# Designs tried in a protein design run: peptides against a protein of PDB entry 2YKT. Part 77

Target 1, 231 residues: chain A of PDB entry 2YKT
Amino acid sequence: SRSEEMHRLTENVYKTIMEQFNPSLRNFIAMGKNYEKALAGVTYAAKGYFDALVKMGELASESQGSKELGDVLFQMAEVHRQIQNQLEEMLKSFHNELLTQLEQKVELDSRYLSAALKKYQTEQRSKGDALDKCQAELKKLRKKSQGSKNPQKYSDKELQYIDAISNKQGELENYVSDGYKTALTEERRRFCFLVEKQCAVAKNSAAYHSKGKELLAQKLPLWQQACADPS

## One batch from the design tools (peptide; made by RFdiffusion4, then SolubleMPNN)

Design b2_p8_7_s1 (from b2_p8_7, 3 letters changed)
Fold by OpenDDE base, seed 5:
Structure b2_p8_7_s1 (fold): chain B 231 residues (1-231), chain A 8 residues (1-8)
Amino acid sequence: as target 1 above (231 residues)
Amino acid sequence: PENPWPLP
């Protein structure tokens, strides 16, 4: 029946969330943590590199013929410092606003979904059973009527059961239909949250790249000219 | 239990 098919579809949505989405999300979180760790590692390694660059700048500043190049090297290191600060802020947001929140939600979701599915199933079954009961009673009534010398005695009761069956069928169909819409909404809620949080990550990333581009665009021409213009 | 996910 249509209601049975829609019921199956509804259960499949919940099943997909529980068995596919949530495990995949856990993996996504794990991969995110790995990515965060790698970027943190880059930041740390970069600090060492640019600290060494500062040392080269110090040597230039101590020279008689290359003093101005010392300032250039210091500026290069300083621009990097500012870029890395922006990266660190991005990583902080990535951790706190994306990973932590997703982790918290996915940990709670198993219990929630189980309860939600169970509630739906219980009510769906209850309505189905009530319908089946009415159908069975109508069948019994019809059998009784066929064996009776006065079938008209049962006509009003038959009509009552027919009406009850029709109403219960409609209620079941509506409930299952609403259940399906609810299940799809549950799935969409999860994807929408992921998209929204990933948008935040993208904005933070854009800010990082923009800051770097701006700083480098301002300074790079000056640095490129430094060797051509001895003081 | 409360739904851990916000409305879309």
Scores: peptide ipSAE 0.417, ipTM 0.922, DockQ to the pose 0.942
Fold by OpenDDE base, seed 3:
Formats: C-alpha cells, structure tokens, sequence
Structure b2_p8_7_s1 (fold): chain B 231 residues (1-231), chain A 8 residues (1-8)
C-alpha cells in the first residue's frame, strides 16, 4: 500500500543517518583531528628552521661586508612569525568552532535518533492496528448480515464502520507522510550544520592565505634587490 | 531527549 511504502521510506532515512551519516561524520572528525595535529607539527618544525635563519642573520650583522643582509634575514624570519601566528589562530577556530561542536553533537545523536524512531514506530503501529481491527469487525458484521433473516438490522452499523475505516486510513496516511517529512528534515539539519561550519573554516583559511600573500608581496621585491646593492 | 542539531 501507499502508506506501507512511505513507512519503509521513513525508516530507511533514519537507518541511513544512523548507519551511514553518523559513522562517516565520526571519521570526518577523526581525520580533522589528524589534519590539525599535522599542521601543528608543521608550525613547530618551521619555528626551528626560522630560528636557525635568525642565527644566520646575526652572523651577517657581525660581518664587515654583509651587514645589511642581516636585516634582510631578520625580516624574512619576522614575516614567517606573523604568518605562523595567523595559522595558529585559524587552527584554534578549526578546533573550537568545528571539531568540538561536531563531536558533541554526534555523540548525543544516537540516543536522540533511537528515541525519535521508536516514538514514530509506536504511533504508526498503533494507528495501523486500530485500522486493521476496524476492518476485521466490518468483515465479521457483513458475514453476520448475509446469514441473517433481517439484513437491514445491520445497515446503520455497517455505515458507521465504513466511515470509521475511511477516517482511520486518512489519519494513518497523514501521520506517515508527516513522519517522512520530519525524517528528511532531520537529515537536512545535519548537512546544513556541517556546511555552515565548513564555511566558517573556509573564511578563516582565506584570511590566513591572504595575510601571507600580502606580507610576501610587500617584502619579496626588497629582498630580491638586497644582493644587487652591496654596501 | 533534545535534538542536538539546530534548525537550518
């Protein structure tokens, strides 16, 4: 029946969220934590490299023929420090605004979805059973009327059952239809939240890349000219 | 239980 098909579709939406979406989201969070750790590692390793560059700048500043190149090397290290600070801010936002929030929500979602699905199934079954009972009673009444010497005795009661069946059928169809819309809304809420939070990450990432591009564009021509202009 | 996800 139409109501049975829509009921199966509704249950399949909940099943897909619980068995496909939530496990995939947990994996996404794990991969995000791995990515964050790798970027933190890059930041730490870069600090050592540019600290060593500062040491080379100190040696240049102590030299007789390369003193001005010391300032260039210091500027290179300082620009790196500013870019690194921007990356650290992006990583903090990535952790606090995306990963932590997703982790909290996905952890609570199993209990919520189980309760929501159970509530829907209980009410759907209750309405279905009430309809089946009414249909069975009508069938019994019709058999009794066919064997009776006075079939007109049961005519009013038959009309009452027909009306009740029609009303219960309509109520069941409406309930299942609303249930399906609710399930689709639950799925959409999860994807929308992910998209919105990923947009925030993208904005922070853009700010990091923009800051680096601006600083390097400003200084790189000056650094390239430094060796052509001896003291 | 409360829905952990906000409305879109």
Amino acid sequence: as target 1 above (231 residues)
Amino acid sequence: PENPWPLP
Scores: peptide ipSAE 0.417, ipTM 0.921, DockQ to the pose 0.919
Fold by OpenDDE base, seed 4:
Structure b2_p8_7_s1 (fold): chain B 231 residues (1-231), chain A 8 residues (1-8)
Amino acid sequence: as target 1 above (231 residues)
Amino acid sequence: PENPWPLP
């Protein structure tokens, strides 16, 4: 029946969220944590590299013929520091605005979805059972009427059951239809949240890249000419 | 329980 099919669709949406989306989201969070860790690792490694560059700058500054190149090397390290600060800000946002929030939500979602699905199933079954009961009673009544010498005795009762069945069928269909819409909305909420949070990540990432580009674009021409300028 | 996810 239409209601049965819609019911199956509704349950399948919940099932998909619980069995596909949520596990995939947990994996996504795990991969995000790995990515964060790797970026932190890059940060640490970069610090060592540019600290060593500073040391080279110190040596240049102590030389007789390369003093000005010391300043260049220091500037290179300083630009890195500024870029790194921007990266750290991006990482904080990545952690706090995406990973933490998703983790909290996905952990709570199992309980919520189970309760929501159970509520839906209970009510759906209740309405379905009531409908089935009325249908069964009508069938019994019709059999009794067919065997009776006075079928008209049951006419009013038959009409009552027919009306009850019609009403219960309509109620069931409406309930299941609303349930399906609700389930689809639940699914959409989750994807929309992910998209919105990922947009925030993208924005923060863009800021990091922009800052780096600006700083390097400003200084790189100066650094490139440094060796051509005798001192 | 409350829905963990906001409205879209």
Scores: peptide ipSAE 0.421, ipTM 0.922, DockQ to the pose 0.914
Fold by OpenDDE base, seed 1:
Structure b2_p8_7_s1 (fold): chain B 231 residues (1-231), chain A 8 residues (1-8)
Amino acid sequence: as target 1 above (231 residues)
Amino acid sequence: PENPWPLP
């Protein structure tokens, strides 16, 4: 029946969220944590490299013939520090605004979805059982009427069951249809939230890249000229 | 239980 098909579709949406989306999201969070760890590792390694560059700048500043190059090397290290600070801000946002929030939601979602599905199933079954009962009673009544010498005795009751069946069928179909829409909305909520949080990450990432590009574009020409003009 | 996900 149409209602049975729609019911199966509804249950499949919940099943897909529980068995496909949520596990995939947990994996996504795990991969995000790994990515964060790797970026933190890059940050730490970069600090060591540019600290060593500062040391080279100190040596240049102490030299008799390369003093001005010391300032250049210090500027290079300082620009890197500023870029690195921006990266750290991006990572903080990545952790707090994306990973933590997704983790909190996905952990709670199993209980919520189970309850939501159970509620739907209980009500769907209740309506279905009530319909089946009315159909069964009508069938019994018709059998009695066919065997009776006075079938007119059952005519009013037959009409009542027919009306009840029609109403219950309509209610069941509407309920299942609404249930399907609700399930699709549940799925959409989850994807929309993911998209919105990824947009926030993208904005922060754009700021990081923009800052780096700006700083380097400003200073790089100056640094390139430093060796051409021996003081 | 409360829905952990906001409305889209």
Scores: peptide ipSAE 0.410, ipTM 0.920, DockQ to the pose 0.915

Design b2_p8_7_s2 (from b2_p8_7, 3 letters changed)
Fold by OpenDDE base, seed 3:
Parts: sequence; structure tokens; C-alpha cells
Structure b2_p8_7_s2 (fold): chain B 231 residues (1-231), chain A 8 residues (1-8)
Amino acid sequence: as target 1 above (231 residues)
Amino acid sequence: PENPWPEP
């Protein structure tokens, strides 16, 4: 029936959230943490590299013929430091505003969804059972009427059951339809939150890249000229 | 239980 199909669809939405979305989100969070760790590792390794570059700059500064190149090497290391600071800020936001929040939500969601689905199922079954009961009573009444010498005495009661069945059928259909809309809204809510948080990540990432580009664009021409014009 | 996800 229409109501049965809609009921199946409704349950499938909840099932999809519970069995597909939430586990996938947990994996997403895990991959995010792994990515964060890797970037932290890059930052640490980069520090060692640029500290060594500073040492080369010190040696140049101590030389008689390459003093100006010492300043260039120091500037290169400083620009890197500024870029890394921006990265660290981005990572902090990535952790605190995305990963932590998603982790908290997904952890709570199993309990919530189970309760929501159970509530829906209970009410759906209640309405369905009430409908079935009325239909069964009408059938019994009709059998009794057919065996009676005065079937007319049951006519009013028959009409009453017919009306009740019609009303209960309508109520069931409406309830299930609303349930489906609600379930779809629940699904959309979760995806919307993810999209919004990813937008924030994207903005932070864009800022990081922009800052790096600006700093390098400003300095690189100077660095490129340093060897051609010894002082 | 409360819905852990905000309204979109």
C-alpha cells in the first residue's frame, strides 16, 4: 500500500543515517586527525630545515665576500616562519572547530536516532493496528448481518465503521508522510552542518595560501637579484 | 534525547 511503501522509505532514511552516514563521518574524523598529525609532522621537520638554513646565513654573514647573502638567507627563513605560523593557526581551527565538534555530535547521534526511530515506529504501528482492528470489526459485522433475518439493524453500525476506517487510513497516511519528511530533514541537517564546517576550513586554508603567496611574491625578486649584484 | 545537530 501507499502507507506501507512510505513507511519503508522512512525507515530506510533513518537506517542510512545510522549505518552509512555516522560510520562514514567517524572515518572522516579519523582521516582528519591523521591529516592533522601529518601536517604537524611537516611543521616540525620544516623547522629543522630552516634552522639549518639560518646557520648557513650566519656563515655567510661571517664571510668577507658574501655578507649580503647572509641577510637573504635569514629573510628566507623568516618568511617560512611566518607561513608556518599561519599553518599552525589553520590547524588549530581545523582541530577545535571541525574535528572536535563533529566527534561530539556523531558520538551522541546513535542514541538520538534510535529513540527517534523507535518513537516513529511505535506510533506508526499503533495507528496501523487501530486501522486493522476497525477493518476486522467491520468484517465480523458484515458476516453477522448476512446471517441475520434483519440485516437492516446493522446498517448504521456498518456506516460508522466505514467512516472510522476512512479516517484512520487518512491519519496513517499523513503520519507516515510527515515522518518521511522529518527523516529527510534529519539527513539534510547533518550534511548541511558538514558543508558549513568545510566552508570554514576552506576559508582558513585560502587565507593561509594567500598570506604565503603575498610574502613570497614580495621577497622573491629581491632574493633572485642578490647573486647578480654583489656589494 | 536532544538532537545533537543544529538546524541548517
Scores: peptide ipSAE 0.424, ipTM 0.920, DockQ to the pose 0.952
Fold by OpenDDE base, seed 4:
Structure b2_p8_7_s2 (fold): chain B 231 residues (1-231), chain A 8 residues (1-8)
Amino acid sequence: as target 1 above (231 residues)
Amino acid sequence: PENPWPEP
């Protein structure tokens, strides 16, 4: 029946969220944590490299013939420091605004979805059972009427059951239809949240890249000329 | 339980 098919579709949506979306989201969070860790690793390694560059700048500053190149090397390290600060801000946002929030939500979602699905199933079954009961009673009534010497005795009751069946069928169909819409909305809500949070990440990432580009664009021409300038 | 996801 139409109601049965739509019921199946509704359950499948919940099943898909529970069995596909949520596990995939957990994996996504795990991969995000790995990515964060790798970026933190880059940050640490970069610090060591640019600290060593500063040391080279110190040596240049102590030299008689390369003193001005010391300043260049220090500027290079300073620009890196500024870029790194921006990266750290981005990472904090990535952690706090995306990973933590997703982790909290996905952890709670299993309980929520189970309860929501159970509620739907219970009510759907209740309505279905009530319909089936009315249909069964109508069938019994018709059998009695066919065996009776006075079938007209049952006519009013038959009409009452027919009306009851029609009403219950309509109620069931409406309930299942609404249930399906609700389930689809639940699914969409989750994807929308993910998209919105990824947009925030993208914005923060863009800010990081922009800052780096600006700083390097400003200084790079000066650094490129340093060796050509007569000390 | 409350829905952990915000309304769209």
Scores: peptide ipSAE 0.426, ipTM 0.921, DockQ to the pose 0.914
Fold by OpenDDE base, seed 5:
Structure b2_p8_7_s2 (fold): chain B 231 residues (1-231), chain A 8 residues (1-8)
Amino acid sequence: as target 1 above (231 residues)
Amino acid sequence: PENPWPEP
């Protein structure tokens, strides 16, 4: 029946969230933590590299013929420091606003979804059973009427059962339909949250990249000219 | 239990 098909679709949505989405989200969080760790590693490694660059700048500053190039090397290191500070802020946001929040939600979701699905199933079954019972009673009544010498005695009661069946069928169909819409909404909520949080990450990433681009665009022409300038 | 996910 249409209601049975819609019921199966509803259950499949919940099943997909529980068995596909949530495990995949857990994996996504894990991959995010790996990515965070790698970026933190880049930050640390970069510090060592640019500290070494500062040392080269110190040597240039101590030289008789290359003193001005020392300042250039220091500026290069300083620009990197500013870029790195922006990256660190991005990483903090990535951790606190994305990973932590997703982890908290996915951990709670199993209990919520199980309860929601169970509630739906219980009510769906209750309505279905009530319908089946009414249909069975009508069938019994019809059998009794066929064996009776006065079938008209049962006509009013038959009409009452027919009306009751129609009403219960409609209620069941509406309930299952609403259940399906609710399930789809639950799925959409999860994806929407992911998209929104990923948008926040993207904004923070854009800020990091823009800061770097701006600083380098300002300084790079000066650095490129440094060796050509007469002392 | 409360829905851990906000309204879309």
Scores: peptide ipSAE 0.424, ipTM 0.920, DockQ to the pose 0.913
Fold by OpenDDE base, seed 1:
Structure b2_p8_7_s2 (fold): chain B 231 residues (1-231), chain A 8 residues (1-8)
Amino acid sequence: as target 1 above (231 residues)
Amino acid sequence: PENPWPEP
């Protein structure tokens, strides 16, 4: 029936969220944590490299003919330090605003969805059982009427069951329809939250890239000219 | 239980 088909669709939406979306989101969070760790590793490794560059700048400053190049090397290291600081701020936001929030939500969601689905199923079954009961009583009444010498005495009761069946069928169809819309809304809100949080991450990432581009664009022409200028 | 996800 139409109501049965829509009921199956509703249950399938909840099933898809529980069995596909939530496990995939847990994996996404795990991959995000791995990515965060790798980027933190890059920051640490970069510190060692640019600390070594500072040492080269110190040697240039101690030289007789390359003193001004020492300042250039120090500036290169300092600009990189500022870029790395911006990356660290982006990573903090990535952790606190995306990963932690998603982890908290996905942990709670199994219990919520199970309860929501169970509530829907219980009410759907209750309405379905009430409809089936009325249909069964109508069938019994019709059998009794067919075997009776006075079938007209059952006519009013038959009309009452027909009306009850019509009303209960309509109520069931409306309930299942609303249930399906609710389930689709539940699915959509999860994807919307993910999209919105990814937008925040993208904005923070853009700020990091813009800062790096700005700092390097300002200094690079100066650094490129340093070797051409006499001491 | 409370819905952990906000309204879209």
Scores: peptide ipSAE 0.420, ipTM 0.921, DockQ to the pose 0.915

Design b2_p8_7_s3 (from b2_p8_7 with A2E D7L)
Fold by OpenDDE base, seed 1:
Structure b2_p8_7_s3 (fold): chain B 231 residues (1-231), chain A 8 residues (1-8)
Amino acid sequence: as target 1 above (231 residues)
Amino acid sequence: PENPYPLP
């Protein structure tokens, strides 16, 4: 029936969130933590590289013919430091605004969705059982009427059951339809939250890239000319 | 239990 099909669709939405979305989200969080760790590792490794570059700058500053190149090398290391500071800020935001929040929600959502589904199932079954009971009573009444010498005696009661069945059928259909809309809304809440948090990450990432581009664009022409302009 | 996610 239409109501049975809609009921199956409703249950499938909740099951999809619980059995597909939430496990996938847990994996997404895990992959995010790995990505964060790798980026933190890049920051640490880069520090060693640019500290070594500073050492080369010190040697240039101590030379007789390459003193000005020492300043260039120091500037290169300083620009890197500023870029890395922006990366660290982005990573903090990535952790606090995305990973932590998603982890909290996915942990709570299992019990919430289970309760929501059970509540829906209980009420759906209650309405369905009430409908089935009325249908069964109508069937019994019709059997009695067919075996009776005065079938007209049961006509009013038959009409009452028909009306009751119609009303209960309508209530069940409306309840299941509303349940389906609610389930779809629940699913959309999850995806919308993920999209919004990813937008925040994208904005923070854009700020990091913009700062790096700006700093390098400002200094690179000066650095490129340094060897052509000896002291 | 309370819904962990806000309305869209």
Scores: peptide ipSAE 0.399, ipTM 0.916, DockQ to the pose 0.913
Fold by OpenDDE base, seed 2:
Structure b2_p8_7_s3 (fold): chain B 231 residues (1-231), chain A 8 residues (1-8)
Amino acid sequence: as target 1 above (231 residues)
Amino acid sequence: PENPYPLP
């Protein structure tokens, strides 16, 4: 029946969220943590590299013929420091605004979805059972009427059951339909939340990239000319 | 339980 099909669709939405979305989201979070760790590792490794560059700058500054190049090397290291600071801020946001929040949501969602599905199933079954009972009673009544010498005795009650069945059928269909819409909305909530959080991360990432580009664009021409202008 | 996700 239409209601049975809609019911199956509704259950499948909840099951898809629980069995596909949530596990995938957990994996996404895990991959995010791995990505964060890798970026932190890059930051750490970069620090060592640019600290070594500073040392080279110190040596240049102590030289007689390359003193001005010391300043250039220091500037290069300083620009890197600023870029890395921006990266660290981005990583903090990535962790706190995306990963932590998603982790909290996914942990809570298993319980919520289970309860929501169970509630729907219970009410759907209740309405279905009530309908079935009414149909069964009508069938029994009709059998009694056919065996009776006075079938008109049961006519009013038969009409009442017919009306009740129609109403209960309609109610069940509406309930299941609403349930399906609700389930789809629940699914959309999950994806929308993910998208919105990713947008926030993207904004922070853009700031990081913009800052780096700006700083390098400002200084790079100066650095490129440094060797052409010996002291 | 409360829905952990906001409305879209």
Scores: peptide ipSAE 0.406, ipTM 0.917, DockQ to the pose 0.909
Fold by OpenDDE base, seed 5:
Structure b2_p8_7_s3 (fold): chain B 231 residues (1-231), chain A 8 residues (1-8)
Amino acid sequence: as target 1 above (231 residues)
Amino acid sequence: PENPYPLP
């Protein structure tokens, strides 16, 4: 029946969230943590590299013929430090605004979805059983009427059952239809939340890239001229 | 239990 098909679809939405979306989200969080760790590692390794560059700048500053190049090397290291500071801010946001929040929600969602599905199933079954009971009673009444010498005695009761069945059928169909819409909304809530949090991360990432581009664009022309202009 | 996700 139409109601049975829609019921199946409703259950499948909840099952898809529980069995596909949530496990995939856990994996996404895990991959995010790995990515965060790698970026933190880059920051640490970069510090060592640019500290070594500063040492080269110190040597230049102590030289007789390359003193001005020491300042250039120091500036290169300083610009990198500022870029890395911006990266660290991005990583903090990535951790606190995306990973932590998703982790909290995914752990809570299993209990919520189980309860929501169970509630829907219980009410759907209750309405279905009530409908089946009325249909069975009508069938019983009709059988009695066929065997009776006075079938007119049962006519009013038959009409009552027909009306009850019609009302219960409509109620069941509406309930299942609303249930399906609700389930789809629940699924959309999950994806929308992910998209919104990822947008926040993207904005922070854009700020990091913009700051780096601006700093380098400002200084790079000066650095490129340093060797052409000996003291 | 409370829905952990906000309305879309």
Scores: peptide ipSAE 0.404, ipTM 0.917, DockQ to the pose 0.904
Fold by OpenDDE base, seed 4:
Structure b2_p8_7_s3 (fold): chain B 231 residues (1-231), chain A 8 residues (1-8)
Amino acid sequence: as target 1 above (231 residues)
Amino acid sequence: PENPYPLP
């Protein structure tokens, strides 16, 4: 029946969220944590590299013929420091605005979805059972009427059951239809949230890249000229 | 339980 098909579709949406989306989201969070760790590792490794660059700058500053190149090397290290500060801010945002929030939601969502599905199933079954009961009673009544010498005795009751069946069928169909719409909305909420959080990540990433580009664009021409100028 | 996700 139409109601049965719609019911199956509704359950499948909830099952898809619970069995496909949520596990995939957990994996996404795990991959995000790995990515965060790798970026933190890059930051640490970069610090060592540019600290070593500073040391080279110190040596240049102590030289008789390369003093001005010491300043260039220090500037290179300083620009890196500023870029890394921006990266750290981005990472904090990535952690706090994306990973933590998704982790909290995915944990809570298992309980929520289970309860929501159970509630839907319980009510759907209740309505279905009530309909089945009315249908069964009508069938029994018709059998009695066929065996009776006075079938007219059952006519009013038959009409009552027919009306009840019609009403219950309509209620069931409406309930299942609304249930399906609700389930689809639940699915959309989850994807929308993910998209919104990824937009925040993208915005922060753009800021990081922009800052780095600006700083390097400002200084690079000066650094390129440094060796051409005799001290 | 409360829905963990906001309305779209």
Scores: peptide ipSAE 0.405, ipTM 0.917, DockQ to the pose 0.913

Design b2_p8_7_s4 (from b2_p8_7 with A2E D7E)
Fold by OpenDDE base, seed 4:
Structure b2_p8_7_s4 (fold): chain B 231 residues (1-231), chain A 8 residues (1-8)
Amino acid sequence: as target 1 above (231 residues)
Amino acid sequence: PENPYPEP
């Protein structure tokens, strides 16, 4: 029946969220944590590299003929420091605004969805059972009427059951239809949240890249000319 | 339990 099909669709939406979306989201969070760790690793490795560059700058500053190149090397390291600070801010946002929030939600959502589905199933079954009961009673009544010498005795009751069946069928259909819409809305909310949080990540990432580009664009021409300048 | 996800 239409109601049965819609019921199956509704359950399938909840099942998809619980069995596909949420596990995939957990994996996404795990991959995000790995990515964060790798970026933190880059930060640490970069620090070592640019600290070593500073040491080269110190040596230049102590030389007789390359003192000005020491300043260039120090500037290179300083620009890196500024870029790195921006990266750290981005990573902090990535952790706090995306990973932590998703992790909290995915853990809570298992409980919520289970309860929501159970509530829907319970009510759907209740309405379905009530409908089935009325249908069964009507069938029983009709059998009695067919065996009776006075079928008119049952006519009013038959009409009552017919009306009850019609009403209960309508209620069931409406309930299941609303349930399906609700389930789809629940699914959409989850994807929308992910999209919104990913947009925040993208914005923060853009800021990091922009800052780096600006700083390097400003200084690079100066650094490129340093060796050509007489000293 | 409360829905973890807000309304869009």
Scores: peptide ipSAE 0.435, ipTM 0.919, DockQ to the pose 0.925
Fold by OpenDDE base, seed 5:
Structure b2_p8_7_s4 (fold): chain B 231 residues (1-231), chain A 8 residues (1-8)
Amino acid sequence: as target 1 above (231 residues)
Amino acid sequence: PENPYPEP
């Protein structure tokens, strides 16, 4: 029936969230943590590299013929420091605003979705059972009427059951339809939340890249001329 | 339990 098909669709949406989306989200969080760790590793490794660059700048500053190149090397290291600060802020936000929040939600969502599905199933079954009962009673009444010498005695009651069945059928169909819409809305909320959090990550990443681009665009021409213009 | 996700 139409209601049965829609009921199956509704259950499948909840099952898809619980069995596909949530496990995939857990994996996504895990991959995010790995990505965070790798970026933190880059940060640490970069510090060592640019600290070594500072040392080269110190040597240049101590030289008689390359003193100005020392300043260039220091500026290169300083630009890195500023870029790195932006990266660290991005990583902090990535952890606190994305990973932590998703982790909290995915753990809570299993219980919520189970309860939501169970509630839907219970009410759907209740309405279905009530409909079935009414249909069964009508069938019994019709059998009784067929065996009676006065079938007209049951005509009013038959009409009452027909009306009741029609109403219960409509209520069941509406409930299942609303249930399906609700389930789809629940699925959409989860994807929307993910998209919104990724937008925040993208904004932070853009800020990081913009800062780096601006600093390098300002300084790189100066650095490129340093060897050509000895002072 | 409360829905952990907000309105879209």
Scores: peptide ipSAE 0.434, ipTM 0.920, DockQ to the pose 0.947
Fold by OpenDDE base, seed 2:
Structure b2_p8_7_s4 (fold): chain B 231 residues (1-231), chain A 8 residues (1-8)
Amino acid sequence: as target 1 above (231 residues)
Amino acid sequence: PENPYPEP
């Protein structure tokens, strides 16, 4: 029946969220943590590299013929420091605003979705059973009427059952339809949350990239010309 | 239980 088909669709939406979306989201979080760790690793490695660059700058500053190049090397390291600070801020946001929040949501969602599905199933079954009961009673009544010498005695009751069946059928269909819409809304809500959090991360990432671009664009021409005029 | 996700 139409209601049965829609019921199956509704259940499938919840099952898809629980069995596909949430496990995939957990994996996404895990991959995010791995990505964060890798970026932290880059940060650490970069620090060592640019600290070594500073040392080279110190040596240049102590030289008689390359003193001005010391300043250039220091500037290069300083720009990196500023870029790194921005990266660290981005990483904090990535962790706190995306990963942590998603992790909290996904853990809570298993319980919520299970309860929501159970609630829907219970009510759907209740309405279905009530409908089936009315249909069965009508069938019994009709059998009684056919076997009776006075079938008119049961006419009013038959009409009542027919009306009740019609109403219960309509209620069941409406309930299942609403349930399906609700389930789809729940699914969309999960994806929307992910998108919104990714947007926040993207903004922070953009800030990091912009800062780096600006700083390097400002200084790079100067650095490129540093060897043209030896002191 | 409370829905962990906000309205879209």
Scores: peptide ipSAE 0.435, ipTM 0.919, DockQ to the pose 0.945
Fold by OpenDDE base, seed 1:
Structure b2_p8_7_s4 (fold): chain B 231 residues (1-231), chain A 8 residues (1-8)
Amino acid sequence: as target 1 above (231 residues)
Amino acid sequence: PENPYPEP
């Protein structure tokens, strides 16, 4: 029936969230943690590299003919420090605003969705059983009427059951339809939340890239001229 | 239980 088909669709939405979306989201969080760790590793490795660059700048500053190049090397290291600070801020936000929040929600969602599905199933079954009962009673009444010498005595009661069946069928269809819309809304909420959090990550990433581009664009021309214009 | 996700 139409109601049975819609019921199956509704259950499938909840099952898809529980069995596909949430496990995939857990994996996404795990991959995010791995990515965060790798970026932290890059930051640490970069520190060592630019600390070594500072040492080269110190040697230039101590030289007789390359003193001004020492300042250039120090500036290069300082710009990198500022870029790395921006990256660390981005990583902090990535952890606190995305990973932690998703992790909390995905764990809570299993319980919520189970309860929501169970509630829907219980009410759907209750309405279905009530409909089935009325249909069974109508069938029983019709059998009695066919075996009776006066079938007309059952006509009013038959009409009452027909009306009751029609009403219960309509109520069941409406309930299942609303249930399906609700389930789709629940699914959309989860994807929307993910999209919104990824937008926040993208904004933070853009800020990191913008800061780096700005700093390097400002200083690079000066650094490029340093060797051509000896003091 | 409370819905973990807000309205879209």
Scores: peptide ipSAE 0.424, ipTM 0.916, DockQ to the pose 0.913

